# Peptides against a protein of PDB entry 4GMN, part 27

Target 1, 375 residues: chain A of PDB entry 4GMN
Amino acid sequence: RYANITLLALVTLASIGTDFQETLVKGNQGSRESPISAADEEWNGFDDADGDAMDVDQKSSSGEDQEEDYEEIDVKEDDEDDDDDSITSEMQADMERVVGADGTDDGDLEDLPTLRELIQTAVPQLIRLSNLPIDSDESLTIQSHALSALNNISWTISCLEFANGENANIHNAWYPTAKKIWRKTILPILEADSADLKLATQVTSLAWAVARVLHGETPTDGNPHRKFISLYHSSKQQAGGNSNSIEEPEDPFQGLGVKCIGVVGSLAHDPAPIEVNREVGVFLVTLLRQSNNVPPAEIVEALNQLFDIYGDEELACDKEVFWKDGFLKHLEEFLPKMRTLTKGIDKRTQPELRTRADEALLNLGRFVQYKKKHA

## One batch from the design tools (peptide; aimed at target 1 N151 D251)

Design b2_p14_7_s1 (made by RFdiffusion4, then SolubleMPNN; from b2_p14_7, 6 letters changed)
Fold by OpenDDE base, seed 4:
Structure b2_p14_7_s1 (fold): chain B 375 residues (1-375), chain A 14 residues (1-14)
Amino acid sequence: as target 1 above (375 residues)
Amino acid sequence: PKPAKPSPPARPSP
């Protein structure tokens, strides 16, 4: 009885986290579709050309239009008000505020009561449930649902813009909770050395969502980047050996390999320790060198992580890792391979993968030119 | 619930 109520609550929290993400994505699309072009339309004044209205005296020929009595089939549109009863009016009001909030620097969520309750009340309970001793299939199910809810909430928050001090109130409220998820949920499960690839995939997805906000401020205790690199390699060895391996997700970007790359890339951002940055940078560059045996989605993610990590020349990692370890040469040598890889992706069957590969190829060309100019 | 899709961060052009 209590287990079923707990599972229902966990499913509900995971749904709330997804619905919040969908609304944020729609709101962020609406703000991008605000036409920057509407401000620079010089209203070319309507020249009142005094066009003499020629009085064309069209004689009304009285055609007796036969009123064909079309029986209006009163199709009652049953307005199925799909009252999507999933989004409370309070959640909607919080979502509208998140999209428009000139963030106050105080981590006070007074104006965001639903998000506040998610972070302050729900997430601490999910962390406790994810840390239960696994002694039964029931406890494993509870852990999996708690991880799914934490994943959806963490991914949603990681889709907010936090650059330049945007959403600082949400960032400041989330940041200590994100560190708690990392230390209490992610690290203990990574240390348990479980052969469960499903659990590993859930934890890696959550770790990526958390690391997308914490970046290089993610706790480096126990070298978690090495565990995710090891998990990447172990997952590739298992996929190659058993034809009954977990069906690769239909979405190439949901693969465990992509998630591992996303985590370690995020962990390597400033102010990460230079040795953590180096180990991750070498791992990512090695994937590009071995690209013939690497899924295209993992190459796209690896390139992308390299651009974000090494895009700023003022960072210590630029001099101490990027230039010192000769990464520019490897990126330049990879350009023709990336062009071939991208052209090999069918736009009809894999449109998202092709679009993201075309973007990553464009950015690789720009990045190589940038680094050559700033050498 | 479906896992939240990682919205690829719209990477700023360097």
Scores: peptide ipSAE 0.034, ipTM 0.779, DockQ to the pose 0.066
OpenDDE base, seeds 1, 2, 3, 5: peptide ipSAE 0.033, 0.030, 0.032, 0.030; ipTM 0.777, 0.773, 0.773, 0.776; seed 1 fails the geometry check

Design b2_p14_7_s2 (made by RFdiffusion4, then SolubleMPNN; from b2_p14_7, 9 letters changed)
Fold by OpenDDE base, seed 5:
Structure b2_p14_7_s2 (fold): chain B 375 residues (1-375), chain A 14 residues (1-14)
Amino acid sequence: as target 1 above (375 residues)
Amino acid sequence: EKPAAPAPPARPVN
């Protein structure tokens, strides 16, 4: 009875974390439909004037277009309004305030009572439940659900904009709690060296969500970046040996490899120690060099992390790591491989992966040009 | 202008 009530409460907290995310995403999409006035900064295209147009007379072979009359099967989407009325009117009002709030610089959440109770009351209990001694299958189930609830809450908060002092009240309330999740939940599980890939995936997902807010201010005690790099390599070795590899998640971006890259990338941001940044940067560049054996989603994530880490020339890691360790050359040598990789992704079967790879390829070209201009 | 990487989508677990 008590366990079933605890599990139901943990599932409900995980659902609240998901619903909170979905409504934040919907609210942030509505604000992006403000027409960004295309300031057509005329990218002055290279006036390559002198290309002598060789007049290749390609004879138009008139193929007879057989009009195949595709009967438009009017699939009535029965909008089963699954009104999952799980969102209270108070939660919805808090979410509308988060999307519209000029952040106060204080850690006060007086105007966000539901978010306050999640951070101040629920999360400390979830941290406690994630740290229970594992002595039964029931304790394992409670830990898994507590990690799922912490993951969903942490991911939702990590989707808020905190740049330029935006949402500073939420950031200031979350920051000490995020550090507590790291020190009390994530580090102990990583130190237990469990062979459980499910638990490793859950803790790595949570670690990524937390590290997306803390960045280089994530506690470096015990070199957690090396543990996630080790976990990345261990996950690849296990997939090669037993035909009972955990089914690769249907979403290529939900893979443990992508999550490990996301964590270590986030940990390497300024103000991370230069040695932590170097070890992560070398790991990411090594994935690009070995790209023939790396899933495309991991390459996309590794590129995005490299752009975020090394995109600011004023940071110490630009001079001390990017230029000093010759990363530009590796990125330039990777450009033709990335073009081949991206073109090899079928748009019909993997539309998201193709879109994210096309974006990463575009950004790689721009990043290489940017770095060459600032050399 | 600095190339911005797209933010990774939040990955809640159901």
Scores: peptide ipSAE 0.034, ipTM 0.763, DockQ to the pose 0.613
OpenDDE base, seeds 1, 2, 3, 4: peptide ipSAE 0.033, 0.031, 0.029, 0.031; ipTM 0.763, 0.759, 0.753, 0.760; seeds 3, 4 fail the geometry check

Design b2_p14_7_s4 (made by RFdiffusion4, then SolubleMPNN; from b2_p14_7, 9 letters changed)
Fold by OpenDDE base, seed 4:
Structure b2_p14_7_s4 (fold): chain B 375 residues (1-375), chain A 14 residues (1-14)
Amino acid sequence: as target 1 above (375 residues)
Amino acid sequence: MKPAKPAPPPKPVN
């Protein structure tokens, strides 16, 4: 009896998440019919820095040449080996205390009571249900439905624009909850190393939805990007060996490979550690080099992730990874392959895949041109 | 012009 009520509640929460997403997607489709027709405007990166050019009238004050005699202060290098290892542990413990303190700086959702109840009341219960000990088919069913509900809510929230301070109240309310989903639901399931590809697909879908909001601020503990890269490779090995076709989802973009790319791409955004960014960037560029054996949907996603990660030249990852590791050359060498790949997609049988491949090809041309101008 | 933001990622799974 209780299980059936719990399952009905979980299905209802998953449905609410889906219905809300359909509403948001319909709202955003009205704004995204910006006609592709302005072909001639140069792409200058992803920053909507409306730099209000404060006209600081630099009054050229002719300051006189005062030759200030720089006395060479012989600063003795006192080699105090200050063991700076203490600050990282106390900041981690204070971050654990701040995550353990209900910092009730609940982003004020007074105007959004349904979303507030979803984030503050429903999601904490879903996290609890996703972490139940798996001791029966009933507990496995409850976990699967809790993950589906978390996935649908997280995807819906990830479809909101948070750039330029948009929806900041929702972002601030969601951000600590998204970190809690990551730490309490996603990481424990990834660490359990289950051979269950259904569970792996569910947790990877949820991880992508969460990482699309947290980006490089997603907790890097235990190198989760490597776990998703490993899962990508493992999924390809299993598809090649056993003719027990896990029916590839009819939608090419719903594949576990695409989801893994979406997660690791999102994890590699600024302010991700440069090592994490490099490992992900090398993985994505390697997919382009091996494109003959990679599904077109995964190539489209890998390109989009590369554009989003390296679209800003002011970011440390541009200099330390993109230029240093010679990614531009690999993208240039991939252009003719992408043209062939895109032309090979039948518009009649795979219209969405063809549209997204045509867009990714256009963006690849623009991105390569941009990076050549800013070299 | 920013490159067209890629189409929103896949729909939630029911």
Scores: peptide ipSAE 0.030, ipTM 0.753, DockQ to the pose 0.615
OpenDDE base, seeds 1, 2, 3, 5: peptide ipSAE 0.028, 0.029, 0.028, 0.030; ipTM 0.759, 0.760, 0.761, 0.765; seeds 1, 2 fail the geometry check

Design b2_p14_8 (made by RFdiffusion4)
Pose (drawn by RFdiffusion4):
Structure b2_p14_8 (pose): chain A 285 residues (1-30, 108-237, 251-375), chain P 14 residues (1-14)
Amino acid sequence: RYANITLLALVTLASIGTDFQETLVKGNQGDLEDLPTLRELIQTAVPQLIRLSNLPIDSDESLTIQSHALSALNNISWTISCLEFANGENANIHNAWYPTAKKIWRKTILPILEADSADLKLATQVTSLAWAVARVLHGETPTDGNPHRKFISLYHSSKQDPFQGLGVKCIGVVGSLAHDPAPIEVNREVGVFLVTLLRQSNNVPPAEIVEALNQLFDIYGDEELACDKEVFWKDGFLKHLEEFLPKMRTLTKGIDKRTQPELRTRADEALLNLGRFVQYKKKHA
Amino acid sequence: APLPKQRPSAVTVP
């Protein structure tokens, strides 16, 4: 039963996690009662995956169970985070998911992040999941072991398809949990790291630049948020952004539209947004 | 175990 009974069940739950994304797209061209697949994924499939993700690991075989359990959690979490939850959008699905997303973080991402050593493959798997979960949690994400510091250290140390870089994952997840209403100091650290990435953009891969700019725009674009005054202005983030604008223009034009297109068009939008961003705040004390 | 292809979020500044 081993090869069939356990691994097959996980790989299939993960595929179900992947393919539910197509239901969302096709469903649009035409209490989760209307979405039983999603309802079953959250209420039934996910609790067992959190359990499997936790357990040793005493042996290599259970090292594979953990990995496959993390793959399924990742696919589900990612697909769900592909929904618009800003404003009142998709509120029914948000309430069904949010507590579970907190559990995945506390019971799965955090204990694994506790024991630093040793894997790169596994370190890549947890960050991918944590990025998916934090995209929904948005600074409501738990601040316990000061996880942003760990993901920040993971970025620099793992320095030794542009958007699949682990570094992009470190930027995204740390950037997502630093939105309001996060601890103002957690925000200060993450914001400092994201800006430092620009000041020292001399060697940062272009995709990581685009993600850093999108995370910053996503965080400090509301003057009513305490962190806009408490960090963005208090630490003068505006100067580095104004200084980075010329540097951002040359790197964007340094990208071969023909090889490859997506990064180029994506970076064009970031400089465009970067310019508009430098104006809006320039207008606000 | 395979990883899903992920795409970063984007922000549009007006």

Design b2_p14_8_s1 (made by RFdiffusion4, then SolubleMPNN; from b2_p14_8, 6 letters changed)
Fold by OpenDDE base, seed 4:
Structure b2_p14_8_s1 (fold): chain B 375 residues (1-375), chain A 14 residues (1-14)
Amino acid sequence: as target 1 above (375 residues)
Amino acid sequence: APLPVMTPPTVKVP
């Protein structure tokens, strides 16, 4: 009886996290429809938010309007008013406020009562449930659902912009809770050395969501980056040996390998210890060198992580790792391989993977040029 | 139903 109520509450908390993410993604799509003319922005690094938008005087070349009569397929939006009775009017108002917050309201979480209750009341209970002694299939189920709820909440919060002091109130409220998830949920499970790949995948997904907010301020106690690198290698060894290994997720970006790369990449950002940064950077560059045996989605993630880690030349890791360990040479040598890899992805069968690979290839070219200019 | 596990958003690098 209590277990069923607990499981229902965990399902509800995980659904709230999903619905909140969908609202944030829809809100962010509306603001990003400014056509970034991807051609003329000089690459100034990843952290240069203060780049004065030079007025690119778009000379209107009058191309002839071929009116191709696209038949409006009248997709009747069946407004199935799925009155998902799960979303309270208070939750919706909090979600709308978080999406519409133009970064200027240093408002306390007093204005976000539902988000406040999620962070302050729900998450501490989920952390307790994720730490229950596993003595039964019921306790394992409760742990798995608690991890899923923590994952969804953590991913949703990690979709908020926190650069330049945006959402600072939410960041400041989440930050101590995120560190508590890391220390109380992630580290103990990661240290238990479980052969359970399902549990490892859940913990790694949660770890990535948490590390996307904490970055290099993620607690380095017990060298968690090495444990995730070891998990990456162990997952590859198991997939190669047993034809009955867990079905690789249909989405190539949901693989345990991608999640491991995302975690360790996020952990290596400033102000991470230079040795942590070096070990992660060497791991990521080694994946590029071994790219013939690495899934394309993992290469895309490894590139994005390398750009984010080493995009700022003022950071200590630029001099002490990137330049000192000769990473530019490896990136330049990888550029023709990335072009071949990207062109080998079928746009029809894997459109997302192809788009993200085309973007990562473009960014690799820009990044190599940037680093050559700033050498 | 299995809990919908949220996936990493496609990190559009700006």
Scores: peptide ipSAE 0.042, ipTM 0.750, DockQ to the pose 0.391
OpenDDE base, seeds 1, 2, 3, 5: peptide ipSAE 0.042, 0.042, 0.041, 0.042; ipTM 0.750, 0.750, 0.747, 0.750

Design b2_p14_8_s2 (made by RFdiffusion4, then SolubleMPNN; from b2_p14_8, 6 letters changed)
Fold by OpenDDE base, seed 2:
Structure b2_p14_8_s2 (fold): chain B 375 residues (1-375), chain A 14 residues (1-14)
Amino acid sequence: as target 1 above (375 residues)
Amino acid sequence: APLPVMKPPVVKVP
């Protein structure tokens, strides 16, 4: 009886986290409806420069009306009216404020009462539940549901913009809680060295979501990047032995390998120790060199992480790792392999994987050109 | 039912 109520509460918290993301993603898509045609922007690095909004003089070149007959893809809205009205009017108002607020005010979630209660009241209880002694299948189920709820909350928060002091109130409220999730939930589970790949996948997903906000400020105690690199290699050894029983996730980006890459990539950002950055950078570049045996989704993630880590030339890791360890040469040598890999992905059967591979290929070309200009 | 597990967002590299 008590366990069923606890499980229902954990399911509800995990659903709230999912619905919150879907609404934030829809809201961010609506605000990004200026199609910055990713095609024409030269890669200028990741300059955190307060660069004045360059007046893109919209030279309205009246180019000729090619009536490209946009076949109305009659997307049958299958109105699956799954009115799972789990989004309260208060949660919707909090989401509209998060998407629309110039987050100028110092750390008080006074205007975000639902998010405040989620961070301050719910998450500490989820951390407690994720740390219960596992003595039964029921306690294992509670831990798994608590990890899923923490994952969904942490992913949702990691989808907020925090650059340039945006959402600073949410960032400041989340940051100590994120560190607590890392130290109290993630590290103990990683240290338990469980052969449970399901638990490892859950904790690695949570670790990625947390590390996407903490970056190089993620607690370095116990060298967690090495644990995730080891977990990556262990996952490959187990998948090769039992072709029948690990349901490869239908989504190639839900694989444990992708999640391990995402975690270690995020951990390697400035101000991470240069040795942590080097070990991660060498791991990622080694995946590109071994690409014939690496799933395409892991290659896409490894490329994105390399761009994010080494996109800024002012960072110590650019000089001390990228240039010193000769990463540019490996990226250049990988370009023709990436073109072949991307072309080998069927657009009909794997549209998301193909789109993300096309983007990563484009960015790889730009990144290599950028780094050659700055050599 | 398995809990909905959040997908990593597509990192749109700018």
Scores: peptide ipSAE 0.036, ipTM 0.746, DockQ to the pose 0.474
OpenDDE base, seeds 1, 3, 4, 5: peptide ipSAE 0.035, 0.035, 0.035, 0.035; ipTM 0.746, 0.747, 0.744, 0.743

Design b2_p14_8_s3 (made by RFdiffusion4, then SolubleMPNN; from b2_p14_8, 6 letters changed)
Fold by OpenDDE base, seed 1:
Structure b2_p14_8_s3 (fold): chain B 375 residues (1-375), chain A 14 residues (1-14)
Amino acid sequence: as target 1 above (375 residues)
Amino acid sequence: APLPVMKPPTVVVP
């Protein structure tokens, strides 16, 4: 009885996190003027802030004017009030404020009461639930749902812009909580050395969402980047041996390998220790060198992480890792392989993977040219 | 139903 109420509350919190993301993504697409076709702008590097997740929906308006006179089928709008009661009017108002906020106020979350309660009241309880002793299938289910709720909340927050002091109030409220999730939820699960790849996938997804906000300020205690690199390799070894293939997620970007890359990439950003950056950078570049056996989605993620980590020439990692370890040569040698890989993805069967691979290929070309000019 | 797992956003490098 109590377990079912707890599970329902955890499902509701996880759904709220998802719906909040969708609303934020839709709202941000409306407020950003259509990005000028950045195709012709000379790559000037990345300012460390510009993790711009642009969904470039290139609606190719091929305006062929075929006036087909489709008869008005008077489809009665059955007002199915899909009262998706998942989002309260207060939560919707908070989402609208977050989407519409020029975010410059270092203010308290006074204007975002639902988000405040999520961060201050719900997340600390979810952290507690994720750390319960596993003594039953019910406790395992509670942990899994708590991790899912933490994942969705953390991902939603990680989709906010925090560059240039945007959403500073949210960032400042989230940052200590994100560190708490890392230390209290993520690290203990990673240290338990569980053979449960489902749990490992959940914690790695959460770790990525948390690390996308904390970046190189993510707690380095116990070298978590090495644990995720180890998990990446272990996941590849298990997929090759047991015919109980964990059903490869239908979405190639939901794979444990992609998530491991996303985590370690995020952990390697400034101000990460140069040794951490180097170990991650070498791991990512090694994936490109071994690309014949690496899923395309992992290559896309590894490229994006390499661009974000090494896009700024003013960072210590540019000189001490990128140039010193000769990464440009490996990226340049990978360009023709990436072109072949990208062209091999069927646009009809894997449109998202193809789009993201086309983008990553374009960016790889620009990045290599940029780094050659700044050599 | 499986809980909705949020997709990582697509990072578009400008």
Scores: peptide ipSAE 0.037, ipTM 0.722, DockQ to the pose 0.535
OpenDDE base, seeds 2, 3, 4, 5: peptide ipSAE 0.033, 0.036, 0.033, 0.033; ipTM 0.726, 0.726, 0.726, 0.734

Design b2_p14_8_s4 (made by RFdiffusion4, then SolubleMPNN; from b2_p14_8, 6 letters changed)
Fold by OpenDDE base, seed 4:
Structure b2_p14_8_s4 (fold): chain B 375 residues (1-375), chain A 14 residues (1-14)
Amino acid sequence: as target 1 above (375 residues)
Amino acid sequence: APLPVMKPPRVVVP
């Protein structure tokens, strides 16, 4: 009885996290329409040129058009008001405020009561459930559902803009909780060294969502970047050896390899230790050098992470890693390979992968030119 | 149903 109620609550919390993302994505699409600068282009009034209204006396011949009595089939649109009762009016009001609010510095979330209760009341319980001793299939199921709920909440929050002090109230409320997820949920599961690839995929997805907010401020204790690099290599060795179809997820961007790249890339952002940055940068550049044996989605993610890590010339990692370890040469040598890889993706069968590869190829060209100008 | 796993946003270098 208690287990079924707990599982239902975990499914509900994970659904809330998904619905909240969909609304944030829709809201951010509306706000990324840069207001077309109302350039006061003085609408130079269309000179009302005195167009002589020629009275064309078109004698409309009164054709007696037969009123064909089209029986309007009163298709009662049953307005199935799909009252998608999943989103409470209070949740919707919080979601609208998150999209429209000027960030206050106060982490108290006074204006966001549902988000506050999610972060302060629900997430700490999910962290507890994800850390239960595994002694039964029931406890394993509870852990998996708790990780899924934490994943969806963490990913949703990671879709908010936090640059330039945007959403500072949400960032300040989430930041200590994100560090708690990392230290209490992610690290203990990574240290247990479980052969369970499903659990590894769940914890890696959660780790990526958390690291997309914490970046280089993610706790470096126990060198978690090396654990995710090791997990990347182990996942490739297992996929190559056993014809046990671990069904690669139908979505190329949901693969464990992509998730490992996303985590380690995020961990390497400033202010990460230079040695962590170097180890990750070398790993990512090595994937580009070995691109013939790497899935295209992992190449796209590795490129995006390299652009995000090394896009700023003022950062210590630019001088101490990017220039010092000669990364520009490897990126320039990879350009013709990326063009071939991108052109090899069928737009009809893999439209998303092709679009993301076309974007990454464009960005690679821009990034190489940027770095050559700033050399 | 398995909960939808969310996709990473697209990064565009300016």
Scores: peptide ipSAE 0.037, ipTM 0.750, DockQ to the pose 0.628
OpenDDE base, seeds 1, 2, 3, 5: peptide ipSAE 0.037, 0.035, 0.036, 0.036; ipTM 0.761, 0.760, 0.750, 0.745

## One batch from the design tools (peptide; aimed at target 1 E161 K259 R356)

Design b2_p15_1 (made by RFdiffusion4)
Pose (drawn by RFdiffusion4):
Structure b2_p15_1 (pose): chain A 285 residues (1-30, 108-237, 251-375), chain P 15 residues (1-15)
Amino acid sequence: RYANITLLALVTLASIGTDFQETLVKGNQGDLEDLPTLRELIQTAVPQLIRLSNLPIDSDESLTIQSHALSALNNISWTISCLEFANGENANIHNAWYPTAKKIWRKTILPILEADSADLKLATQVTSLAWAVARVLHGETPTDGNPHRKFISLYHSSKQDPFQGLGVKCIGVVGSLAHDPAPIEVNREVGVFLVTLLRQSNNVPPAEIVEALNQLFDIYGDEELACDKEVFWKDGFLKHLEEFLPKMRTLTKGIDKRTQPELRTRADEALLNLGRFVQYKKKHA
Amino acid sequence: VSHLPAFPLPLKWRE
């Protein structure tokens, strides 16, 4: 039963996690009662995956169970985070998911992040999931072991398809949990790291630049948020952004539209947004 | 898992 009974169930649950994304797209061209697949994924499939993700690991075989359990959690969490939850959008699905997303973080992402050593493959898997979960949690994400510090250290150390880089994952997840209403110091650290990435953009892969700019725009674009005054202005983030604007223009034109298009068009939008961003705040004390 | 950008937040600077 082993090869069939356990591994097959996980790989299939993960595929179900992947393919539910097509239901969302096709459904648009035409209490999760209307979405039983999603309902079952959250209420039934996910609790067992959190359990499997936790357990040793005493043996290599259970090293594979954990990995496959993390793959399914990742696919589901990612697909769900592909929904618009800003404002009141998709509120029914948000309430069904948010507590579970907190559990995945506390019971899965955090204990694994506790024992630093040793894997890169596994370190990559947890960051991908954490990035998916934090995309929904938005600074409501738990601040316990000061996880942003660990993901920050993971970025620099793992320095030794552009958007699949682990570094891009570290930027996204730390950037996502630093939105309001996060601890103002947690925000200060994450914001400092994201800006430092620009000051020292001399050797940062272009995709990681685009993600850092999107994360910053996503965080400090509201003057009513305490962190806009408490960090963005208090630490003068504005100067580095104004200084980075010329540097950002050349690197964008350094990207071959023909090889490959996506990064180029994505970077064009970031510089565009970067310019518009430098104006809006320039207008606000 | 392919990379998709997040939905833009309704922040004042985008208005």

